# Ledger of designs, part 151: peptides against a protein of PDB entry 3C66

Target 1, 189 residues: chain A of PDB entry 3C66
Amino acid sequence: KSWANLFEKNDFFFRYKFYLEITAYTRGSDEQHLKWSGLVESKVRLLVMKLEVLAGIKIAHPFTKPFESSYCCPTEDDYEMIQDKYGSHKTETALNALKLVTDENKEEESIKDAPKAYLSTMYIGLDFNIENKKEKVDIHIPCTEFVNLCRSFNEDYGDHKVFNLALRFVKGYDLPDEVFDENEKRPSK

## One batch from the design tools (peptide; made by RFdiffusion4, then SolubleMPNN)

Design b2_p27_3_s4 (from b2_p27_3, 9 letters changed)
Fold by OpenDDE base, seed 1:
Structure b2_p27_3_s4 (fold): chain B 189 residues (1-189), chain A 27 residues (1-27)
Amino acid sequence: as target 1 above (189 residues)
Amino acid sequence: MVKYSTDEPFLLKRGDEIFGKPFVIDL
């Protein structure tokens, strides 16, 4: 990685207290995932624009690149588990029960032809303009519109057995390990 | 399934499950 890439990444994931994670899931082919995730990624900036104009949001800053991973996913229950556990440091250890697909192992016979779940995750850093801790920010409308926009683009994307889309609101200290390098210390609570 | 908590991440898991439900963040 170039120094510039490390700096940009480190600056982003330490800059905000809060993040919105947008994850496109595909239990199917890599081709299906490329199409689905590409669509989702193409719409993220529209969500950002809608979030940033909310009175309670000072900044909505998208990270420029997705994080990508894939797991051997033999069952529908495994797929549900991935969707439930991914995206939080507190819960992501459950993913250790599944085989992570890597460049080193992808050609193994047990992995090559196995059912897979593909993940592409976009991150939005959030800074809030809240006067007091009793105030709330409702992001339901922008998020609903975003999900509907993605899901309605093609009838195939309505098949929850294959295609899924999750939005997760997390604190910076609870970001997944994937966003930090080995030499980086995650933010404290 | 949609999960809400001040201590746990807010999760919008599926498109059909978030429609009509507020995604309210407590800060």
Scores: peptide ipSAE 0.070, ipTM 0.647, DockQ to the pose 0.484; fails the geometry check
Fold by OpenDDE base, seed 4:
Structure b2_p27_3_s4 (fold): chain B 189 residues (1-189), chain A 27 residues (1-27)
Amino acid sequence: as target 1 above (189 residues)
Amino acid sequence: MVKYSTDEPFLLKRGDEIFGKPFVIDL
């Protein structure tokens, strides 16, 4: 990776005070997740367009690549926990109770055959027009429309036991550890 | 809408149920 690419990545997660996280969850096969996450990713640009036209939003800038992770997910409760805890530095430590699938451990028998939850997370950096005296920005409608669009694309995606989609508004200092390199200092408040 | 463990605006749809906090952002 060129220095420029690394710099662009690192700069992105320091550039904005606020981020919108879009996470596609799949408790099933890798193939199922590839289809689901691919669909969600393909629609992110539509969400960006809807956000950009809001008076309170100056910039909605998508990060170009998804972050991929997977966990051993033996129960539905574990799957719900992942959906609740993932995407915020405040809560992500709860995921340490689950086994993260890595290239090093993926061939272990206990992991290879275990039910898995796959996660693909897209990030949108947000810059708001604070100077225009708008103390509040409502992005509920475009976000809801986006979720409905993705979930209604295929009947299979209505099965919430398998496929889920979450959007989370996160401050830069509360971004998950995954977006930072080991040598990078998390943004301050 | 059912509140999750986050104080940040959050949206999750499970079937016909919507979970989270409305995306009203206080700046």
Scores: peptide ipSAE 0.219, ipTM 0.798, DockQ to the pose 0.665
Fold by OpenDDE base, seed 5:
Structure b2_p27_3_s4 (fold): chain B 189 residues (1-189), chain A 27 residues (1-27)
Amino acid sequence: as target 1 above (189 residues)
Amino acid sequence: MVKYSTDEPFLLKRGDEIFGKPFVIDL
């Protein structure tokens, strides 16, 4: 990783108080995940455009590089747990009950042949226009439209047992550990 | 007065399920 790429990443996750996380989930093959996550990633710019025109949003800034992770996922209940707990520092500790797939362990027999859940996460930094006395910003409409756009692209993506898509609004201090380097301090409240 | 809290995250799952509260900027 170039120094420039690391610097851009680190600055991004300290720049905003609020973030929108877009996570594509796949419980299936890596090929299925590549197609699904690639589609979702290709549509993020459309979501950004829809967010930016909302009167309460000053800036919607996408971080263009996805974060990739995968877990051994033997049951559907495990898959639901991943979808519920991932994306927040407060809840991500629950994922320690599952085996994280790494480059070091992926060739182990118990991991290689195990069912897996794949995750690709995109981030959008959000800055809100407080000065215009807009006390409330509703983002659920553009988010729902985005999910429907992705899900309707192919009939196969309607299978919730395999493909899922979640959008999470999170504060900067509650971002997942994956976005910070080992030596970086988490943003304070 | 419905107290909207920014403490609960907005979470959209499975295309139609929305959890959490609307974003309210507390000035």
Scores: peptide ipSAE 0.108, ipTM 0.686, DockQ to the pose 0.259
Fold by OpenDDE base, seed 3:
Structure b2_p27_3_s4 (fold): chain B 189 residues (1-189), chain A 27 residues (1-27)
Amino acid sequence: as target 1 above (189 residues)
Amino acid sequence: MVKYSTDEPFLLKRGDEIFGKPFVIDL
């Protein structure tokens, strides 16, 4: 398939066994999140380019659109919980303890004025050249450079109480429910 | 949240779950 065809949602989340998730977190205003997530998103292609040239990586393919969500987040502990539990099917059910902000409830007084955590998640599908050997692929340099690039862009992004950035390596069967449509079956182990 | 140290290699193996958890680089 051409790269263009792999940008289609339906094929993307079934095409690879492995994914790298990049999540930008903001506990603050919508404006703060828009700037932060927009910056992170703009740099994903640079990470892809650095991953693709590594020995052992055959393909690093970004999904074109971020997944966006927001939660009522009254405490710092809630914000840490979101960062710990989000991005894996195994753990995402813990997020049910928080109020998800939706188009249906966003105008409720208890939600409208509540502190919020905003999330924007980008996905990179990974195909490895390692077929028959317990070979290792070291991705620390590209990942470190990417995080440093994002965090150093503005001094405000050094405030971990507001802005966070996480990378998660996930198997296809453990992708969050958000990536699948209601009629799609999760990949098996 | 597991913090990633820049002093340690981030090594992936096919099927390895070592890095299945989110990691944050604390600068």
Scores: peptide ipSAE 0.030, ipTM 0.576, DockQ to the pose 0.071

Design b2_p27_4_s1 (from b2_p27_4, 9 letters changed)
Fold by OpenDDE base, seed 1:
Structure b2_p27_4_s1 (fold): chain B 189 residues (1-189), chain A 27 residues (1-27)
Amino acid sequence: as target 1 above (189 residues)
Amino acid sequence: MEPEITFGSKLFRYHSDGSFTEEELKE
């Protein structure tokens, strides 16, 4: 069975205790972001394969669709703030200080021509081999390799002012609100 | 020994009851 058919969205974000979030950031054009995020997304399967071979990981299951968002991002400090605060329910409220670009407001003159930060986020659900009491799993290694792989693909992707890639290890109860529907209750601690 | 997962400076320990603890690895 393909990963795509294993879980509906609603089940996926409740099934695992831990998730790896892979976020591609672009402060530039939508075209730049499409190329960058597309590259990152194309390499996620390689990361999954590297995670699955770790003795302490029972399952590494990618969610099939990215989550897309964009913000008006007038300054580099705003871009750093987005990268710092995004990806956790605890910190994402800080993003309310920025203008979220929506289908309703994207054509407004103040938004249309404004500098933007684009975000594409992929999720991997993780299940660990708890029975192997002695296993120490460093998931940072494959994550670092993944980042290096993506950034080295094109010289332009080395420009941190434009392109960034972050991986976060997040608990299910601390997932961003974007993964839940309005009628869904966030997992409890 | 309970399973330990490291991510950067973070250490996660799994407990037998399915709970986990998070610790910051001291540099």
Scores: peptide ipSAE 0.149, ipTM 0.731, DockQ to the pose 0.083
Fold by OpenDDE base, seed 3:
Parts: C-alpha cells; structure tokens; sequence
Structure b2_p27_4_s1 (fold): chain B 189 residues (1-189), chain A 27 residues (1-27)
C-alpha cells in the first residue's frame, strides 16, 4: 500500500505491527510547551531519515499530526506518573486519577491556575524486512541521537523537571486509545 | 532466518510464520 493510500483511508494505526511514539512533555506554561513540542516535531523528519537507512527497516512512516493533551499536574510525582503511564493502552487508565484539561473545563478556577503537564505525541509506523537474513536492528541508537539533538538545542531543555522527551516502541494492539475513533475496534493481538 | 529487533532492554524476534516473541534482555 502506497503512502498516499495510508492517508486516504486513515488506516495508519491499523497498518503496522509496531509504532514508535515520540512524546514531548512540559510541566510549565503553554508557551514553553509550544516552543519545546514545536522543536521536537520539526526534527521528526530527521529521525525518519535515520530509521529508513537501517537495513532491517523496510518502512518508517510518520503520522502527520501530533496528538495533544494536558493534565492538571500539582506535583512532581504526578509528572513522573504521567511519563510512566502514558503511551500504552495497558497503563493509560492510571491517568484517570488526574484531571484532563478540556475546552469545557479549562476556565474553571481549580483548573485555570493549576500547574499543568502538556503532552505532544508523534507516531512513526514501522515495517521490518522479515524475509532477509538475520538482520539485527537496533532502533535505540537513532532514538538516542534524536533525544540528544532535541535536548541540546537549548540549555533550558536540559531541565528534566520541566522538559522531557520519551520515545516508546509500541505494538499496534497496545497503542493508546487517543489514536482510535470511538467507533473503531482496537487491533487484536 | 529470523530478524531481531532491539529497543533498550527489549528484544523482538520475528518467526517464519509471521509471529514474534518479546524477550527482556537481562543486563
């Protein structure tokens, strides 16, 4: 299936067995997050290029739009919990303990002035060369290089209390609920 | 020949039948 067919059918999250999730986290202001997530998003194409040249990777296709969410995050422990639990269907239910910020509730006094964690997540679908000889594919190397590239752009992005960047290798059946429409059935194992 | 994919401590092995196994690499 061509790249064009993927976008036309919106079947991106059903097409691949494996996905790379790239999440930029910010515990701070919306302005801080906009700058941080914008930087990360601008570099995703470089990561794709590095993945595509690996012999064991047949295809690395980025999804074009980020997924945005924000939570009331009163403590550092809450921020660590978000980073631990987000990005997997198995663990994302733990996030229900936090208040999700929505357009409907953002003006409530208890939410408006509360500390927030902002999340922007990009997805890359991965297809591997299975038919070829034993290819050892270490995707950790390009991922680490990507994280270092983003964090080194500005000294402020070295503050892990405010800015974080995580890459997660996820199976299609374990993708977060956010990537599926309400009427879509999650891929089976 | 089964491809091996590594991400951090995780190892994924593809089998000839299209299935895969996941192993945690013990450091």
Amino acid sequence: as target 1 above (189 residues)
Amino acid sequence: MEPEITFGSKLFRYHSDGSFTEEELKE
Scores: peptide ipSAE 0.143, ipTM 0.723, DockQ to the pose 0.102
Fold by OpenDDE base, seed 5:
Structure b2_p27_4_s1 (fold): chain B 189 residues (1-189), chain A 27 residues (1-27)
Amino acid sequence: as target 1 above (189 residues)
Amino acid sequence: MEPEITFGSKLFRYHSDGSFTEEELKE
């Protein structure tokens, strides 16, 4: 398959056993989120480069399209809950307690002026070297460096009440529902 | 031959048959 085909949604979320999820969170304005998520997205390629040089990693392949969502988020506790529950099929049902903002409801008075949490999520598919030797791969190191790089870019991004960045290592069968089309079956365990 | 992947307190072992196991790293 050509490199171009790897950027197509159709098989990307079925190709790998493991994925790294990178989620930028913003509890504030859409403008704040655009700047924050744009910065994070612009640095993902640097993380990929750091992952690819690890001896145990065969491939680190980014999916180029971000997944965007937003929720009405009236409290700090709601914002913490979103960060805790988002990014796993096992836990994402807890988000049903919050109002998802959609194109259909965004102009409703109760939603339009409500505090919101914005989410932008990038995915990296990971393939590992299993044939030649036993490798020990600590992916936490490059992930921590990535978070520090993004947060240190501007002093405002140090405010955890507004801006957050989380990385999650996820099995293919535990990916969020958002990555699959309605007619697609989730990968089996 | 099985690579071991660590992420925070989690350890993943990827087996040659394509299966994997997950365990928590002891402090």
Scores: peptide ipSAE 0.126, ipTM 0.712, DockQ to the pose 0.110; fails the geometry check
Fold by OpenDDE base, seed 4:
Structure b2_p27_4_s1 (fold): chain B 189 residues (1-189), chain A 27 residues (1-27)
Amino acid sequence: as target 1 above (189 residues)
Amino acid sequence: MEPEITFGSKLFRYHSDGSFTEEELKE
């Protein structure tokens, strides 16, 4: 079955028990974020290829659509908090302390001119080879290589105060709310 | 807490180094 057929199915976030989340963070301009997130997104296919060749990984399927959000981010501490708390249902409620930028509020003076953190998140669904009793799957290696690849593309992306990239391994039941429709029930443990 | 992945009788343990180990769950 072609990857294309998987993306059309509303069941992507129910299909796998495990997901790799790839989040590009930018505390800066929307233009800076578009360049950074665009680069990261363009390299996701390379990460998938590296994951697929691991003996312990049966399937690595990327979700093609990025999830985008932005928050008012007045301080560096807020930016660190976003990076710590985002990407897990268990911790995402902490983000409620920050102002989410929406189409409804983006023109408010307090939001329009405020420093912002932009987030773009890609998801890879993972299926593991469970039949191989003692296989150590080192996902850290391909993930680290991916981060290094993205960060090394431009010297500006070395500024961690502005640009960040995080990879998070998440269980399906702990996916952020953003991946589910309002009428969808979260996967059970 | 290191994430544990259970599939049937198989437990995958995620380690801090980014590695997974597979263990057979004894019934």
Scores: peptide ipSAE 0.169, ipTM 0.670, DockQ to the pose 0.045

Design b2_p27_4_s2 (from b2_p27_4, 11 letters changed)
Fold by OpenDDE base, seed 1:
Structure b2_p27_4_s2 (fold): chain B 189 residues (1-189), chain A 27 residues (1-27)
Amino acid sequence: as target 1 above (189 residues)
Amino acid sequence: MEPEITFGARLFKYHSDGSFEESELKE
């Protein structure tokens, strides 16, 4: 039981039944996103510490590396859609309506200068210490504290048209496809 | 055996005055 041990193992996304996803969103420049996501990522360890001390939490282990993606995001509605749909297998198919930026297409004229939404997602695997199925664990407080730490760092991050932060509690079988290799089978329910 | 986690999915929208709005995302 060590939160300090950041996991890079291939089985990380199979090890836990539950995950907390932390996604930093930026609709702006890549430079803006690097600063914002870097700040968020720097605070994840503090969140882990706060989660692990909760009575209902047995283990909280962060995955070391963020998952990064970007989409062409021409409208604010598209940005809201991304924030709403990203982070679960159930809803992520909606993102297919947007153009994913890749190394292969990033230099295309239609993509290069297009407005973009950048995403950086950190994952925390969770194991619970529960006595029965009816036991409730409230992670709201540590999550709110984490958000406060991130948003209070710079006034620029108060522009929700540009910078946003989402936290999503998901089951392993509902993790986004991005966390699995092509040869890996998604965990079953 | 699974715990009930009340947090769900949350989006935090910041404001220039230092406040933020917390909203529940649809799952």
Scores: peptide ipSAE 0.256, ipTM 0.807, DockQ to the pose 0.741; fails the geometry check
Fold by OpenDDE base, seed 2:
Structure b2_p27_4_s2 (fold): chain B 189 residues (1-189), chain A 27 residues (1-27)
Amino acid sequence: as target 1 above (189 residues)
Amino acid sequence: MEPEITFGARLFKYHSDGSFEESELKE
């Protein structure tokens, strides 16, 4: 399917029960992140195509825009924590231990000069063809292929201290807060 | 009816030799 199937936000995060989150992580410069995230984002459509042809998947619709965030990330442990906790409403509160970089605070000396972790997250809404409760859908293969595709473009992306990629299958009610407006109620279970 | 998805959440760490480590993230 074409990129023409991309959706504006509207009710995208309410439309599906399930989502695949693709997060590109960079602990380095903004330039490094732009290159890495840009590459990842450019390949999402290929993942969508691979997902769509799976028998158990009825619909795979990407959200058009990435969600961007960055945190002060002084240590490698912090970077690991970010990667572990980001992408789920259940765990994202742990990120409050870190300083979120905002337009309001980015010029503060303590933030400006701090090492940062950059996050770009793409979302794919998923609808499944479920005939019975025992039907299993394995998205591991297309996801792995996607990861391989992303990493193969540049040797620099082999530095896991800088560049990482996470894919998370989440339910709509467990989406990160970032996808909802302040006035929107999180989907129920 | 919800599908059983075994993928969950995965983190991929790349290595310079072209390999990568895949780990399951805790939810």
Scores: peptide ipSAE 0.267, ipTM 0.816, DockQ to the pose 0.741; fails the geometry check
Fold by OpenDDE base, seed 4:
Structure b2_p27_4_s2 (fold): chain B 189 residues (1-189), chain A 27 residues (1-27)
Amino acid sequence: as target 1 above (189 residues)
Amino acid sequence: MEPEITFGARLFKYHSDGSFEESELKE
């Protein structure tokens, strides 16, 4: 990774106090995930546009690249657990019960042939107009519209056993470990 | 000061009939 890329990444996840996480989930083939995550990623800019026009939001800034991960996911319960626990530092430790697929282990027979859950996560940094007053901001509408845009593209995405989408509003100190380097200290409250 | 954000974490599950279920993810 170039210094510029590393710096950009580090700056982004320390720049904002609040983030919106968008995670595309696929329990299926890599090909299925590439199609689904690619679609979701292609629509993120539209969500950003909808967020930017909200009175309480000063800035909505998307991170340029998705974070990719995959887990061995032998059961539907495991898939539900992944969807429940992923995306927050508070809950992500539960994922340690699952086998993370890595370049080092992907060729192991037990992993290679195992059912997998694929995750692609995009981040939007949020800055709010809170200097003068405490703003009440409801981002539910633009988020729901975004979901509708994604799901309406192809009927295949109606199979919730395979394809899912989560949106999570998180504070910087509760970002997943994946966004930080090993030597970086996560933001404080 | 911090904003009051009414949106937390949401999971959207799709259905074959074109509907979807939205559930709150608890932290």
Scores: peptide ipSAE 0.260, ipTM 0.812, DockQ to the pose 0.743
Fold by OpenDDE base, seed 3:
Structure b2_p27_4_s2 (fold): chain B 189 residues (1-189), chain A 27 residues (1-27)
Amino acid sequence: as target 1 above (189 residues)
Amino acid sequence: MEPEITFGARLFKYHSDGSFEESELKE
């Protein structure tokens, strides 16, 4: 499948056995999040290029559209919980304890002025060159370089009480529910 | 067949003093 085809949702989340999730977190204003997430998103292609040249990686293809969500986040503990639980089907149900901001409820007085955590998540599908044996693939270096690139852009992004960045390697069957349509069945193990 | 990937899930934090904190997220 061509890069152009994989930029569309289509079967992207069924195409690969493995994915790398990149989530930009902001506990602050929507303007702060727009700048932070926009920066992270603008650098994803550089990460893809670095992954593609690693031994053992056959293909790294980005899904070009971010997944956006926001939660009412009144405490730092809530923010830590979001960062801990988000991005895995195994743990994402814990997020149900928080109020998800939606188009239907965003104008409610209790939500409109509440502290919020904003999330923007990018996905990279991974295909590995594994033929006859398990091979070691170290993605730590390119991921760390990517994080450094994003954080070093502005000193304000060093405030971890506001801005955070997570990378998660996940299997297709453990992708968050957000990537699937209502009529789509989650991949099995 | 699967690759051996030890990266898992990571959260990255910068501090004002230039230090870098990397933590493993829980499954």
Scores: peptide ipSAE 0.253, ipTM 0.804, DockQ to the pose 0.698

Design b2_p27_4_s3 (from b2_p27_4, 9 letters changed)
Fold by OpenDDE base, seed 4:
Structure b2_p27_4_s3 (fold): chain B 189 residues (1-189), chain A 27 residues (1-27)
Amino acid sequence: as target 1 above (189 residues)
Amino acid sequence: MEPIITFGARLFSYNSDGSFEERELKE
């Protein structure tokens, strides 16, 4: 299978048992989010490289396209909730308490002018060298290095009330619904 | 078999001085 095929949705979210999710959060303007998420996205390949050199990791393959979503986010508590609950099937239902911004509702007065949290999520599929023995793999170091790489000369990214970054290790059966089509069955345990 | 991964889910928040803080996400 060619590398090009690996970056297509097709069976990407069924191919691996484990995934690393990288989510750039912005509670602000669309312009602010575009800059922040673009920076994060530009560094994902460097994280892949750092993961690939770990002895316990056989394969680290990125999905090339980010998943984009935005929610009406009137309070800081809502923003904290979004960051805590997003990215896992077992917790994402909590987001139903918030208004998802869609093409159908974005022009509504109550939504158009409301504070919003923007989310851009990148996925890395992971395969481990665990067929013969159970391995302990610490991905904290490469993840921290990635976070450091996402530093910018723009001091605005230092405002955690606006900009944040999450990394989540998830199993395939716990991927968010957003990665599956309506006709696709979620992977089982 | 499954690997033992202790990382879980982490939120990273930058400071104005370029440092950052991290916490576990709450399920």
Scores: peptide ipSAE 0.547, ipTM 0.916, DockQ to the pose 0.780
Fold by OpenDDE base, seed 3:
Structure b2_p27_4_s3 (fold): chain B 189 residues (1-189), chain A 27 residues (1-27)
Amino acid sequence: as target 1 above (189 residues)
Amino acid sequence: MEPIITFGARLFSYNSDGSFEERELKE
C-alpha cells in the first residue's frame, strides 16, 4: 500500500492493533514549533523504512497528517506533565487541568499572550508477523536512529526547556481521543 | 497473540553538543 493512500483518515486508526506515536514538543513560539515539527515530520519516512526491515514487523504505515494541539503552559512543571500524560487514553485526562488553545479562545487576553506548549503528533500503524508463540521485537534501535536524524547538525534544538521529542508504542484501544471523530467508537480491548 | 514490545514510551531531550538524554514517560 502506497503512502498516497494514507493521506486520508478512513479506517487507519481501526486497521492496526498497534501504533507508534511520534510527538514533537515546543514550549516557545509558533515559529519555533513550525520549524521543529516540520523537521521531525520530514524524517518519519526514514523511521518507517527502518521499522519495515525488522524481523517480526510485517507492515509499518504512516498516517501522513500530523495532529496539532497547543496548551497554555505557564510553568516547566506543566510542560513536564504534558509530555508525560499526552498520547495515551489512560493518562490524557490529566491534560484537562490545562487550558487547551482553540480557534474559539485563542484571541482571549488571558490566552493570546500566555506561554504555550505546541504539540505535533505523527502516527505509524504496525502489523506484526506473529506465529504460534510470542515473539520479541526490539524497536529501540530504529527509534534511537530516528532521534539522531531529527537532531541532525542543527544546534537550535539543543534546549530541552523548549524542544523535545517523544516516541510512544500504544495499542489501538489506548489511542488518544483526538484521532477519533465524534461518531466513531474507540476500539475495545 | 501479541508481540513483546519493551520500548514503551520515551522522551528524548537534546543537548547543545548534539547528544541527547532519554527517559521513560511517567504513567
Scores: peptide ipSAE 0.573, ipTM 0.922, DockQ to the pose 0.805
Fold by OpenDDE base, seed 2:
Structure b2_p27_4_s3 (fold): chain B 189 residues (1-189), chain A 27 residues (1-27)
Amino acid sequence: as target 1 above (189 residues)
Amino acid sequence: MEPIITFGARLFSYNSDGSFEERELKE
């Protein structure tokens, strides 16, 4: 499906009750992350196409731009924690234990030289075709296919200590704070 | 009415041989 279905922010994060979050993780250099995240992002449209053809999915719309963040990540345990906790309002507060890299602090010596975990997150808004009964929609297959697509291009991505990929199905009210402006109220349950 | 989605949140970790491992994220 064409990129014409991509949306700017506007009300994107209020439009759907459900979202699929795709996060590319890199614990390494910014260059490594650029390559990895770029690859992942380039394949998102294919995932959208696969989602759209599922019987239970009425709409799958990608948000056009990734959300970028990076944290000081001194240990592998920290990296695991980031991957576990990121992407949900329920758990994202755990990330406060880590130092968020910002434009304001990135030149500080303690941050500049620290190991980093880089995150790039793409969002797909989902609308389901549920009229008559609660239907089970299995998105595992298209997600797995997407994962396979992302891995097939470079053997370097086989280092799970550096590169990982997360897919998270999230309700709108559980979206991370990053998707909302300061003046926006989080969707209610 | 909401769909039943069992996918949840999954982390995919690749192996050097091109395979990958999948685990549920700890929420």
Scores: peptide ipSAE 0.475, ipTM 0.898, DockQ to the pose 0.787
Fold by OpenDDE base, seed 5:
Structure b2_p27_4_s3 (fold): chain B 189 residues (1-189), chain A 27 residues (1-27)
Amino acid sequence: as target 1 above (189 residues)
Amino acid sequence: MEPIITFGARLFSYNSDGSFEERELKE
C-alpha cells in the first residue's frame, strides 16, 4: 500500500468522516518528549494493521506527519486540562487559558524556563463498511494493544505525571483547528 | 447510516510495573 497520496494535509482531513487521534503527552523536557513521541509514532503502523483487520473497518490510513505543540504547564491540573480538552474542536478553546509556546515567544524569560507540556498527535482516517454500518465496531482492543506496545519498551514511561497517551475517536467536523489551513473551511456535519 | 463507535476519547496512564490505567476524557 502506498500512502503517498495522503501526505497532503488538506486532502487527508476532508477525505474521511471519522478519525482516530493519537496524542503523546509529556510534561517534562523536550528530550523526554522526543523519546516518548518517537516511540509512539513508531508503533502507529502496527495500530493501523490491527484496525484494518476489524470487520467493520474498510480503511485505516495514517497521516504520516505528526502535529507538534507545547504549552506552559505550571500545574498538574493544567496538565490534566490539556489532556482532557485537546483534540476536539468542541473543547479546544479551553486551551486558550494556557500560554501556547511558539517560535516567537519561546525565548521569553517567562516561557523559556517554565514547565511545559509537549504534545505530538498522529491521525488515522477511518472508513467503515457500509454493510456493517449497524454493527457495533469495538476499537478498544486494538487501541489497548497499541498502548501496551508503547509501554513495554521502557519502564521510564511509567510516570503518569510526565508521560501519557490519549486516543480519541472524532468526526471530521470536530477535528482540531490545527489540521486546517487558515483558508480552509471545516467540514460540515 | 453511521457505525456505532463507543470508544470515544480515552487517556492511558502507565504504571511502573508495566500495567496501565485508562479513563474517559472530560469533554
Scores: peptide ipSAE 0.504, ipTM 0.905, DockQ to the pose 0.757

